# Peptides against a protein of PDB entry 3OGK, part 40

Target 1, 307 residues: chain A of PDB entry 3OGK
Amino acid sequence: ATPDRLSRRFPNLRSLKLKGKPRAAMFNLIPENWGGYVTPWVTEISNNLRQLKSVHFRRMIVSDLDLDRLAKARADDLETLKLDKCSGFTTDGLLSIVTHCRKIKTLLMEESSFSEKDGKWLHELAQHNTSLEVLNFYMTEFAKISPKDLETIARNCRSLVSVKVGDFEILELVGFFKAAANLEEFCGGSLNEDIGMPEKYMNLVFPRKLCRLGLSYMGPNEMPILFPFAAQIRKLDLLYALLETEDHCTLIQKCPNLEVLETRNVIGDRGLEVLAQYCKQLKRLRIERGADEQGMEDEEGLVSQRG

## One batch from the design tools (peptide; made by RFdiffusion4, then SolubleMPNN)

Design b1_p11_7_s2 (from b1_p11_7, 5 letters changed)
Fold by OpenDDE base, seed 3:
Structure b1_p11_7_s2 (fold): chain B 307 residues (1-307), chain A 11 residues (1-11)
Amino acid sequence: as target 1 above (307 residues)
Amino acid sequence: MEIGKRVIPRP
C-alpha cells in the first residue's frame, strides 16, 4: 500500500501500524539497507491524516527528522508512538517527540537501535508529561538516562500502569516503585548477585498491583523476592532470567493464577508438566531458544514433542 | 503455545 492511497481511503484514520522488514531480518537474512523508511508515511501523516492518534512502526528506519516532523504535525493529538524494533534515530528524535507531544500516553522503543546522545528526552518527559500510561524501552541500551526521572514520571503520571526498562540496577528503582502506585506491569532492570550480600534485594518493595513481571538476570537466589505476591502474578517474562528447570518448577508452583508465561526451552518437559498441574488459568505460553542450549547436558532442560 | 525460533543470548 502507498501512503497516499491509505489517506484517500481512510482520511479519518486514528491508528496506523506499519511493518517494514520481515521477521527474516532478525536472522540477518535481509540487508540492513533493505528499506522500510517511515519518511513517506510521516509526510502523509503530516499532510493528510489529521485524526491520527496512534502510530506503530515495526522494523522500520526512522530518522530524527521523521520524528521531528511527526511530533510537530501531531503535537498533543499523538497518544501512542511505538518504535518497535526500529533503527536510524537518536535521542534527539525522542526529545522532539516528548517536547511536542506532551499528552502522549504510550511511548515504546522496545528492541530499537539508536544513537544515544544524552538523557534529556527522559528528563523532558518527566518534567512535562502527566498522561503517560505505558513506557517501554525494554531491551534497549540507554546509559545516560536517570532512574530519578523515571521516579518523577511515576509521581506525575497517575495512570502509569506498564513500565519496561533496560538494565537499571533494581535498587536504583526503589523510589520509582514507591511512586508508581498503579503499576501493574514491570519488565527489565538488572539483578546483580552479590555473594557478600545475599539479602541485597530481599527488602525490595514492589507496587501492590504488580501482576505482570519480568526481572532481568533474576537467579534462584533472587527469585524468593517474588514469593510474597506470587499468587497475584498473571504474567511472567523469564526470557532473561537465570533460572534452571528446577527453578522454573519452584516458581511456577507458587503462581497458580499465571495466565502468560514467556520463557526459554530450559523450562523443559518437567517444567511444562508442573505448569499444567499448577497453572490452570494459563492462556499463552511462549518458549524461545536460548543460546546456552547448545551445551546443556541436562535432558530435562529441553522441550520435546511431549511438552 | 508459541514456540519461538529466536535465539536469545544467555545473560
Scores: peptide ipSAE 0.019, ipTM 0.626, DockQ to the pose 0.715
Fold by OpenDDE base, seed 4:
Structure b1_p11_7_s2 (fold): chain B 307 residues (1-307), chain A 11 residues (1-11)
Amino acid sequence: as target 1 above (307 residues)
Amino acid sequence: MEIGKRVIPRP
């Protein structure tokens, strides 16, 4: 569909999802200039889609000007913005969104590529938003944002239920977890091994309602921090965990209510057997091949046709 | 049950 045809057919459109580049773009198989610019769509949204509350761009090119135009056009009517695997913007564009869309409930930038100028966008969000339910910048590279702003968001946004972040040191998020009383989902962070402090994470307190979890770089030494609430876990993202086959078996056995598992091929046929034995509520299983797994001669760490 | 398999590049 073209933008103009969309607005003419659906002048009262509330939600829009656009998919730009094919998945092949993720593998650099498509030229960067292939297209998928949001500009013509943002222009149409700004002019003619006055009831639009939700925008989802997937694998599209988004400029700061596009974000600024969208922000000003929709203002507090914008409830959802998802920049899913998008590129072309900077944190200035994000700042415009959070400055003008103060009632935004869902903000997603998962797997997006951008230029980071500063952390002002998260600070502005923290200072002025009380509506946020979902914040997701999972698998992004923010280095200039403050975990204190995330804590402030948790304190001010009582409906905050899902937060996915980049590589924050997990101990810097202690205040966030204490404030996020209604949090059900958390992904990201960074667990960093410290030979001098092997138990530095053992006293980490998670939100009581947490049931969907994916901690980055979680190894077998850190895994026990999940055991006190493993029975309430419904979703696990182990894609970026540092767990071997036996570690998977140990954790899975403690998660009888698991509904969704995302992991790497390292789970092996053995891990899948354990999963089938202990996780009777399982609805979705995602197994990814890690780049490091091409060299694993260990037959136990491979998912075969039997698993 | 939905099963998905794909290749993830190492970070």
Scores: peptide ipSAE 0.018, ipTM 0.637, DockQ to the pose 0.495; fails the geometry check
Fold by OpenDDE base, seed 2:
Structure b1_p11_7_s2 (fold): chain B 307 residues (1-307), chain A 11 residues (1-11)
Amino acid sequence: as target 1 above (307 residues)
Amino acid sequence: MEIGKRVIPRP
């Protein structure tokens, strides 16, 4: 469909999802300049889609100018912006969005590639937004944003239910977790093992409603921090956990209400057997291949045709 | 069961 055809057919469109580059781009099989620019769509949104509240761009090229135009055109009417696996923008574009769209409820940049100039966008969001429900910059590398701004967001946004972040040290998020009283989902962070402090994370307090979780770099020493609320866990993202097959078995046995599991091939056939035995409410299982799994000689860490 | 096609980078 062309932008002009869309607006003519659906002038009262409230939600738009666009998919640009094919999945092959994820494997570097598509040139960066292949296309998938949002510019013509943003122009059409600005001119003709005055009721649009939700925009989802997936695998598209998005410039700061595109974001600025979108922000000014939709302003406080924009409730959802998802830049899903997008590229071409900087944090200046994000700053424009949060400056002009102060009632945004969902802001996502998951797996997007961008140039980071500063942390002002998150600070501006923290200073002015009280409507945020979902914040997701999972699998991104923000080095200039402050965990204090995340804490401020949690304090000011009482409807905040899902937060996915990059590589924040989990201990820097203690204030965030205390403030985020209604948080149901958290993914990301960074658990950093310290041989001198094996119980570094044992006093970590999670939000009481937390039931969807994915902690990056969680190893077997950190895994026990989940045990007090493992029975309430509905979704686990273990894609970036540092758990072996046996660790998976240990955790899975403690999560009888698990509905969604995302993990790597390291779960093995044994882990799948344990999953089948203990997780009777399982609805979705996603198994990805790890980069290191090509050399795993240990048959226990592989999902076979049996699993 | 969804078998992912993406290779997840090592943490």
Scores: peptide ipSAE 0.019, ipTM 0.625, DockQ to the pose 0.693
Fold by OpenDDE base, seed 5:
Structure b1_p11_7_s2 (fold): chain B 307 residues (1-307), chain A 11 residues (1-11)
Amino acid sequence: as target 1 above (307 residues)
Amino acid sequence: MEIGKRVIPRP
């Protein structure tokens, strides 16, 4: 479809999802300049799609100019922006979005590649937004943003229910978790094992409604922090956890209400048997191959046709 | 069951 044909056919469009580059781009099988630029679409949105409140770009090239134009054109009418596996922008583009779209409810940059200039975009969001429900920059590399701004967002946005972040030290998010009283989903962070302090994370207090969780680099020593509320967990993201097969079995047994599990092949047939035994409400299981599993012939850490 | 073909970077 072309942008102009879309606007003529659907002048009152409220939600738009565009997919650019093929999935093969994720495997570097296509040139970076293959296309999938959002520019012509942003132009059309700005000129002709005045009812548009939700935009989802997937695997597209997005410039700061595109984001600035979109932000100014839609302003407080923009409720959702998802930059899903996008590239080509900097944090200046994000700053423009949060500056002009002060009533944005969903902001996603999951798995996007960008140039980070500063943390001003998150600060601006913290200072002016009270509408945010979903913030997702999972699997991104922000190094200049402040966990204090995330805490401020949690205090100001009472409808904040889902937050996914990059590699923040989880202890820096204590204030955030305390403020995020309605948070149901959290993914990301960084758990860093300290041999000298095995109980470093045991005093972490999670939001009371938390039921969808994925803690990056969670090992068997940190896993017990979930046990007090494991029965309320409905979704686990263990893709970036440092759990072996037996650790998976231990955790799964504690989660009888689990509906969604995302994990690596390390769960093995044994973990799948335990999952089937204890998680009767399971709706979705995603198993991916870890880079670490390419070399370990450990038969126990493989999902076979029996699993 | 969804089997992902994506190689996840090492943690």
Scores: peptide ipSAE 0.019, ipTM 0.621, DockQ to the pose 0.675

Design b1_p11_7_s3 (from b1_p11_7, 5 letters changed)
Fold by OpenDDE base, seed 2:
Structure b1_p11_7_s3 (fold): chain B 307 residues (1-307), chain A 11 residues (1-11)
Amino acid sequence: as target 1 above (307 residues)
Amino acid sequence: MEWGRRVIPRP
């Protein structure tokens, strides 16, 4: 479909999701000039889709100019922007979005590739937004943003329910967790093992409503921090956890209300047996092939056709 | 084009 045809057919469109390049582009199998630019769509949105409040770009090329145009065109009417596995923009584009779209509720840039100029976009968001419900920059690399801005967002956005971040040290997020009273979902962060301080994370206090969780680099020593609220966990993302088969078994046994599990082959047939035994409410299971297959000495770290 | 996908840590 062309942008002009869309607007003529659906002038009152409120939500738009565009998919660009195929998954193969993620592996550099698609030429850079293949297309997938959002520019013509942003032009059409700006001119003819005046009721559009939700935009989702998936695997598209998005420039700062595109974001600036979108931001100015929709302003406070824009409630959702998802840059899902997109590329071509910088943090200046993000700054434009948060500057002009003061009532944005969902901002996602998960797995997007961008140039980071500064952390101003998150600071601006923290200073002016009180509407945010979902913030997701999971699997991104921000080095210039401040965890204090994240804390400010949590304090000011009472409807904030889902936050997914990059590699913030979890201890830097203590203030964030304290402020995020209604947070139900958290993914990301970084747990850093310290042999000299095994209890480094034992005093972490999570939001009381937290039930969807994925802590990056969580190992067996950190895993016990979940035990006090394991019974309320509904979703676990263990893709980036450092848990072995036995660790999976231990954790799963403590999560009887688990509905969604995402993990790697390391769960093994044994982990799947334990899952079946203890997690009767399980609705979705995702098992990815990790690097585990090449290096795990433990024969149990493989999911076979038996599991 | 570098994609921002985080590498799954290797045990």
Scores: peptide ipSAE 0.032, ipTM 0.729, DockQ to the pose 0.102
Fold by OpenDDE base, seed 4:
Structure b1_p11_7_s3 (fold): chain B 307 residues (1-307), chain A 11 residues (1-11)
Amino acid sequence: as target 1 above (307 residues)
Amino acid sequence: MEWGRRVIPRP
């Protein structure tokens, strides 16, 4: 479909999702200049799609100019922007979005590649937004944003229910968790093992409604922090956890209401047996191969066709 | 490694 054809057919379109590059691009099999630029679409949105409130770009090339144009064209009417596995922009583009779209409810940049200039975009969001419901920059590399701004967002956005972040030290998010009273989903952070302080995370207080969780780098020593509320967990993302097969078994047994599990082959056939035994409400199971699993073929840590 | 996915550190 072409942008002009879309607007002519659907002038009152409220939601648009565009997919650019094929999945092969994720493996560097597609040249950078293959296409998938959002520019023609942003032009069409700006000119002809005046009721558009939700935009989802997946695997597309997005420039700062594109984001700036989109931001100015839709302003406070833009409720959702998802830059899903996109590239080509910098934090200046994000700043434009949050500056002009002050009533944005969903902002996603999951797995996007960008140039980070500063943390101003998150600061601006923190200073002016009270509408945010979903913030997701999971699997991104922000080094210049402040956890204090995340806390401010939680304090000001009472409808904030889902937050996925990069590699913030989890202890720096204590204030965020205290402020995020309605938070139901959290993914990301960084749990850093400290041999000198093995219990440094044991006093973490999570939001009371938290039921979808994925803590990055969570090992068996940190896993017990979930036990007090494990019965209310409905979704676990263990893709980036540092849990072995037995650790999976231990945690799964504590989560009888689990509906969604995402993990790696390390769960093994044994972990799947335990999952079947204890998690009768399971609706979705995703098992991925870990990058390092080629060398650590512990026979027990592999999912076979038997499991 | 898939583009954009975090490298899972080796234990």
Scores: peptide ipSAE 0.033, ipTM 0.729, DockQ to the pose 0.127
Fold by OpenDDE base, seed 3:
Structure b1_p11_7_s3 (fold): chain B 307 residues (1-307), chain A 11 residues (1-11)
Amino acid sequence: as target 1 above (307 residues)
Amino acid sequence: MEWGRRVIPRP
């Protein structure tokens, strides 16, 4: 499809999802210059798609200029922007988006690669947005953003229901969790084990409606923080948890209402058996191969064809 | 392009 054909056929298009580079690009099989630039699409959006409120770019090259043009063209009409596994932009582009699109409800940059210049974009979002429902920069490397801005967003955005972040120390998000009264989903953060303070995280208070969760680097010592509300958990992302097979079994047994599980092979056949036994509402299971498979081939930590 | 996939922490 060409941009011009799209606008001619669908002048009143409200939602656009574009997929650029195929998954093979993840394996460096596709040259960086193979295409997937959003530029011609952004031009078309700006000129001819005046009803467009939702934009999803997946595996595309996005420049700051593209983001700036998009931001100015759609302004407060833009409700959703998803830069899903995109590259080519900097935080200046993000700043333009949040500056001009003050009523944005969904902002996603999950797994995008970008140059971080500063944390101004998140600050600007915190200062001016009250509409945000979904914020997702999961699996990104932001080092210059402030957890305080995230707290401000939670305080100001009453409809905030899903937040996925990078490697914030989870204790720095205490204020955020307190403010995010309607939060249903949280992924990311960083749990950092402290041998000298084993109870470091035991007093974490999560939002009352939290039911979709993925805490990065959660080990067996931290896992008990979920137990008070494990029965209400519907989705778990354990891809980046530091749980062994037995830990998985322990947690899964406490989550009878689990609908979605994402984990690694470490769950093993045993974990899958436990999952089948205790999680009767399970709808989706994703098992990824972990890097841990290279070292400890414990047979128990592998999902076989029997599991 | 380094896809921002977090390296799965090694246990």
Scores: peptide ipSAE 0.031, ipTM 0.727, DockQ to the pose 0.110
Fold by OpenDDE base, seed 5:
Structure b1_p11_7_s3 (fold): chain B 307 residues (1-307), chain A 11 residues (1-11)
Amino acid sequence: as target 1 above (307 residues)
Amino acid sequence: MEWGRRVIPRP
């Protein structure tokens, strides 16, 4: 479909999802100049899709100019922007979005690649937004944003229910978790093991409604921080956890209400048996091959056809 | 294109 054909057929379109590059691009199998630019679509949105409140770009090239045009065209009518595995923009583009779209409810840039100039975009969002429900920059590399701004967002956005972040040290997010009273989902952060301080994270207080969780670099020493509320966990993302098979078994046994599990092959047949035994409400299971599996011939860490 | 995929940490 072309942009012009879309607007002619659906002038009152409220939600648009565009997919650009195929999955093969993730494996460098697609030339960089293959295309997938959002520019013609942004032009069409700006000119002809005046009721559009939700935009989802997946695997597309997005420039700062594209974001600026979109921001100015939709302004406070834009409720959702998802830059899903996109590239080509900088934090200046994000700044434009949050400056002009002050009532945005969902802002996602998960797995996007961008040039980071500063942390102003998150600061601006913190200073002016009270509508945010979902903030997701999971699997991104922001080094210049402030945990304090994230805390401010949590304080000001009472409807904030889902936050996924990059590499913030979890202890820097204590204020955020305290402020995010309605948070149901959290992914990301960084748990950094300190052999000299094994209780480093034991005093972490999570939001009371938290039920979907994925802590990056969580090992067996940190895992017990989940035990007090494990029974309320509905979704676990263990893709980036540092848990072995036995650790999986331990955690799964404590999560009888688990509905969604994402993990690596390290769960093994044993972990799957435990999962089947204790998690009767499981709806979705995703098992990925980890980078660790190419070298570990450990028979217990492999999912076979028996599990 | 460098996809901002976090490399699954190796144990």
Scores: peptide ipSAE 0.039, ipTM 0.769, DockQ to the pose 0.107; fails the geometry check

Design b1_p11_7_s4 (from b1_p11_7, 5 letters changed)
Fold by OpenDDE base, seed 1:
Structure b1_p11_7_s4 (fold): chain B 307 residues (1-307), chain A 11 residues (1-11)
Amino acid sequence: as target 1 above (307 residues)
Amino acid sequence: MELGKRVIPRP
């Protein structure tokens, strides 16, 4: 479909999802110049799609100019922007979005590649937004953003229900968790083992409504922090957890209301048996091969055709 | 630009 054909056919379009490069691009099988630029679509949105509230770009090339044009064209009418596995922009483009779209409810940059200039975009969002429901920059490399701005967002955005972040030290998010009273989903952070302080995370207080969780680098020593509310957990993302098969079994047994599990092959047939036994509400299971597991053909932690 | 799949932490 061409942008012009879309606007002529659907002038009152409220939601647009565009998919650029196929999955094969993730394997460097597609030249960088293959296309997938959002520019012609942003031009069409700006000129002809006046009812558009939601934009989702997936695996597209997005420039700062594209984001600036989109931001100015849609302003406070833009409720959702998802830059899903996109590239080509900097934090200046994000700053334009949050500056002009002050009523944005969903902002996603998950798995996007960008140039980070500063943390101003998150600061601007913290200073002016009260509408945010979903913030997701999971699997991104922001190093210049402040956890204090995330806390401010949680304080000001009373409808904030889902936050996914990069590698913030979890202890820097204590203020955020305290402020995020309605938070139901959290993914990311960084649990860093400290041999000198093995219990440094044991006093971590999570939001009372938290039921979808994925803590990065969570090992067996940190896993007990979930036990007080494990019965209310509905979704676990264990892709970046440092849990072995037995750790999976221990955690799964404590999560009888689990609906979604995402994990690595380390769960093994044993973990799947335990999952089937204890998690009767399971709706979705995602098992990925870890980078570490590509060479271990012979170890007990493999999901076989029996699992 | 390799869309860097976040390296799943090696144990």
Scores: peptide ipSAE 0.022, ipTM 0.589, DockQ to the pose 0.109; fails the geometry check
Fold by OpenDDE base, seed 3:
Structure b1_p11_7_s4 (fold): chain B 307 residues (1-307), chain A 11 residues (1-11)
Amino acid sequence: as target 1 above (307 residues)
Amino acid sequence: MELGKRVIPRP
């Protein structure tokens, strides 16, 4: 479909989702420059799609100029921007979005690749936004953003229900968790094992409504921090957890209300049996293969056709 | 139940 044909057919379009590169691009089967530029779509949005509130770009090339044009054209009418596995922009483009779109409710850049210039975009968001419901920069590499700005966002955005972050040390997010009183979903962070401090994370207090969770690098020593609220967990993201088959069994047994599980094949047939036994509310199961699991001879850590 | 298989690098 061409942008002009879309606007002519749907002049009152409120939500647009564009998919650029096919999934095969994730396997390097498609040249990086295979197109999928958002530019012609942003031009059309700016000129003709005056009712557009939600934009979702998936696997597209997005420039800072595209983001700036989109930001200025939609301003406070933009409620949702999702840069899902996109590339080609810098943090200057993000700064333009948060500067001009002060009523944005959903901002996502999950698995996007970008050039990080500074942390100003998150600071600007923290200083001026009170509408944010969903913030997601999961599986991104931000080194210049401040956990203090995330805390400020939580204090100012009372409707904040879902936050997914990169590799923040979880202890730096204590203030954020205290401020995020309505948070239902959290993914990311970094749990860093310290042999000298085995109880490093035991006093971590999570938001009372937290029911969708994925802590990166959570091992069996950190896993007990979930036990006090495991019965309220509805979704677990264990893709980046450091749990073996038996650890999965231990955790799953404590999550009787689990509806969604995302994990690696390390769960094994044994973990799937435990899941079937204890998690009667399960609606969705996603099992991914780890890159390193080609070498594990442990038969228990493989999902067979029986599982 | 939706089963999705993908390759993710181990952390």
Scores: peptide ipSAE 0.018, ipTM 0.594, DockQ to the pose 0.563
Fold by OpenDDE base, seed 4:
Formats: sequence, structure tokens, C-alpha cells
Structure b1_p11_7_s4 (fold): chain B 307 residues (1-307), chain A 11 residues (1-11)
Amino acid sequence: as target 1 above (307 residues)
Amino acid sequence: MELGKRVIPRP
């Protein structure tokens, strides 16, 4: 559909999801200039889609000007913005969104590529938003944002239920976890091995309602931090965990209520057998092949057609 | 059960 045709047909549209570049773009098989610019859509939203509350751009090119125009046009009526695998913007564009859309409930930038100028966007969000339910900048590279702003968001946003972040040191998020009393989902962070402090994470306290989890770089030494609440875990993202086949078996056995598992091929046929034995509520399984797994001669770490 | 398989590039 063209933007103008959409607005004419659906002037009262509340939710819009646009898909730009095909998946092949993720593998650099499509030129960056192939298209998928949001600009004509943002223009149409600004002029003619006055009831639009939710915008989801997937694999599109988004400029700061596009974000600024969208922000000003929708203001506090914008409840959801998802920049899913988008590119072309900076943190200035994000700042415009959070400055003008103070009642935003869902903000997603997962797997988006951007230029980071500063951490002001997260600070502004922390200072002025009380409506946030979902914050997701998973698999992004923010180096200039403050974990203290994330804590402030948790304190101010009582309906905050899902947070996915980049590579924050998990110990810097202790204050966030204490404040996020209603948090059900957390993904990201960074668990960093410290030979001098092997138990540095053992006293980490998670939100009591946490049931969907994906800790980045979690190894077998850190995995025990999940055991006290493993029985309440419904979703696990182990894509970025540093777990071997046996570690998967150990963890899976402790998660009898697991509904969704995302992991790498390292789970192996053995891990899948354990999963079938212990996780009777399993609804979705996602297995990804890691780049490092092409060299694993260990047959136990491979998912075959039998698994 | 939904099964999904794909290749993830190493970070």
C-alpha cells in the first residue's frame, strides 16, 4: 500500500506496522540504499492519521527528522513506537520521541543501528515518563546511557513489566531490579567473569514476578543465581548465554514450567531430550546456529534430525 | 510446539 492510499482507506487507523527491507538485508545482500525509508509514511501519519497510537517500523531507514516529525505530530497520543531492526537515526531522534511523547507505553529499538551522541534520551524518559510498560533496546550498543536512569524509570513507571537492555553490567542494575517490583521480563545485561570474585553475582536479587529472562554472557558459574526462581520461569533466552550442553540440561531440569526456549545448537540432542522430559508446558523452541559452532566436533553439542 | 531455526552471526 502507499501512504496516501492507507490514510484514505483507514483515516481512523490506531496501529500501523510497516516492513521494509527483507531479511536478506541482515546479511548485507541488499544495498543500504535499496529503500524502506519511513519518511513518506511519517509525512502521511503527521498529516492524516490523527488517531494513530502505535507505530512499528521493521527493517526501515529512519532519520532523526522522521522521528522528530512523528513525535511532534502524535505527541502524548503515541503509546507505542517500535524501531525493530531499523537504521539511520541518532540518539537525538530518540530524545525527540521521549521529549514529546511523554505518555509512551512501549519503546523498542531492538537490533537497531544508530549513532550514539549521548544518553539524554534515557535521562529525559526517566525524568518525565510514568506510563512506560515496555522498554526494549536489546541487542543495541549504548555506551553513554546511565543505569541510574533505568532505575528511575522503574521507580516512576509502576506498570513497567518488560525491560530488555544492552550490555549493562548486571551489578549496576541492582537498584533497577529493586525498584522494578512488577517486572515480569528482563533480557540483556552483562555477566562478566571475575577470577578474583567468583561469587560476585550470587547475591543478585531479581524482581519477584520475573518469569521471562535472558541474561547475556551467563556461564555455568552464574547460572545458579536462577535456581531459586527457576520453577517460575516461563521463557528463557539463552542465545547469548555461555552454557554448554550439560549446563542446558541442568537448567532445563529446574524449569518445569518453561513455555518458550530460545537457544543455540549447543543444546544438542541430549538437551532436547531433557527438555522433552522436564518441560511439558513447552510451546515454542527456537534453536539458532552460532558462528562458533561450525567448528565444534563434539557430536553432543549438535541438534540432529533426531532431536 | 513451534520450532524455529536460523543462523546467528557471532557478535
Scores: peptide ipSAE 0.019, ipTM 0.606, DockQ to the pose 0.488; fails the geometry check
Fold by OpenDDE base, seed 5:
Structure b1_p11_7_s4 (fold): chain B 307 residues (1-307), chain A 11 residues (1-11)
Amino acid sequence: as target 1 above (307 residues)
Amino acid sequence: MELGKRVIPRP
């Protein structure tokens, strides 16, 4: 479809999802310059789609100018922006979005690549937004944002239910978790094992409604922090956990209400048997290959045709 | 069961 044909057919469009580059781009099988620029679409949105409140770009090239134009054109009418596996922008573009779209409810940059200039975008969001429900920059590399701004967002946004972050030290998020009283989903962070402090994370207090969780780098020593509320867990993301087959079995047995599991092949046939035994409400299972599994001939950590 | 074909880069 062309942008002009879309606006003519649907002048009152409220939600738009665009997919640019094919999935093969994720495997470096296509040139970066293959296309998938949002520019012509942003121009059309700005000029002709005045009721558009939700924009989802997937695997597209997005410039700061595109984000600035979109932000100014939609302003407080923009409720959802998803930059899903996008590239080409900087944090200046994000700053423009949060500056002009002060009533945004969903902001997603999951798996996007960008140039980070500063943390001002998150600070601006923290200072002016009270509407945020979903914040997702999972699998991104923000190094200049402050966990204090995330805490401020949690205090100000009473409808905040889902937050996915990059590699924040989880202990820096204690204030965030305390403030995020309605949080149901959290993914990301960083658990850093300390041989000298095995109980480093044992006093971590999670939001009471938390039921969808994925902690990056969670090992068997940190896993017990989930046990007090494991029965309320409905979704686990273990893709970036440092759990072996037996650790998976241990955790799964504690999660009888699990509906969604995302994990690596390390779960093995044994973990799948335990999952089938204890998780009778399971609706979705996603198993991915880890980068580490290419070299370990450990037969026990493989999902076979029996699993 | 959804078998992901994606190699997740370890961070």
Scores: peptide ipSAE 0.019, ipTM 0.588, DockQ to the pose 0.627

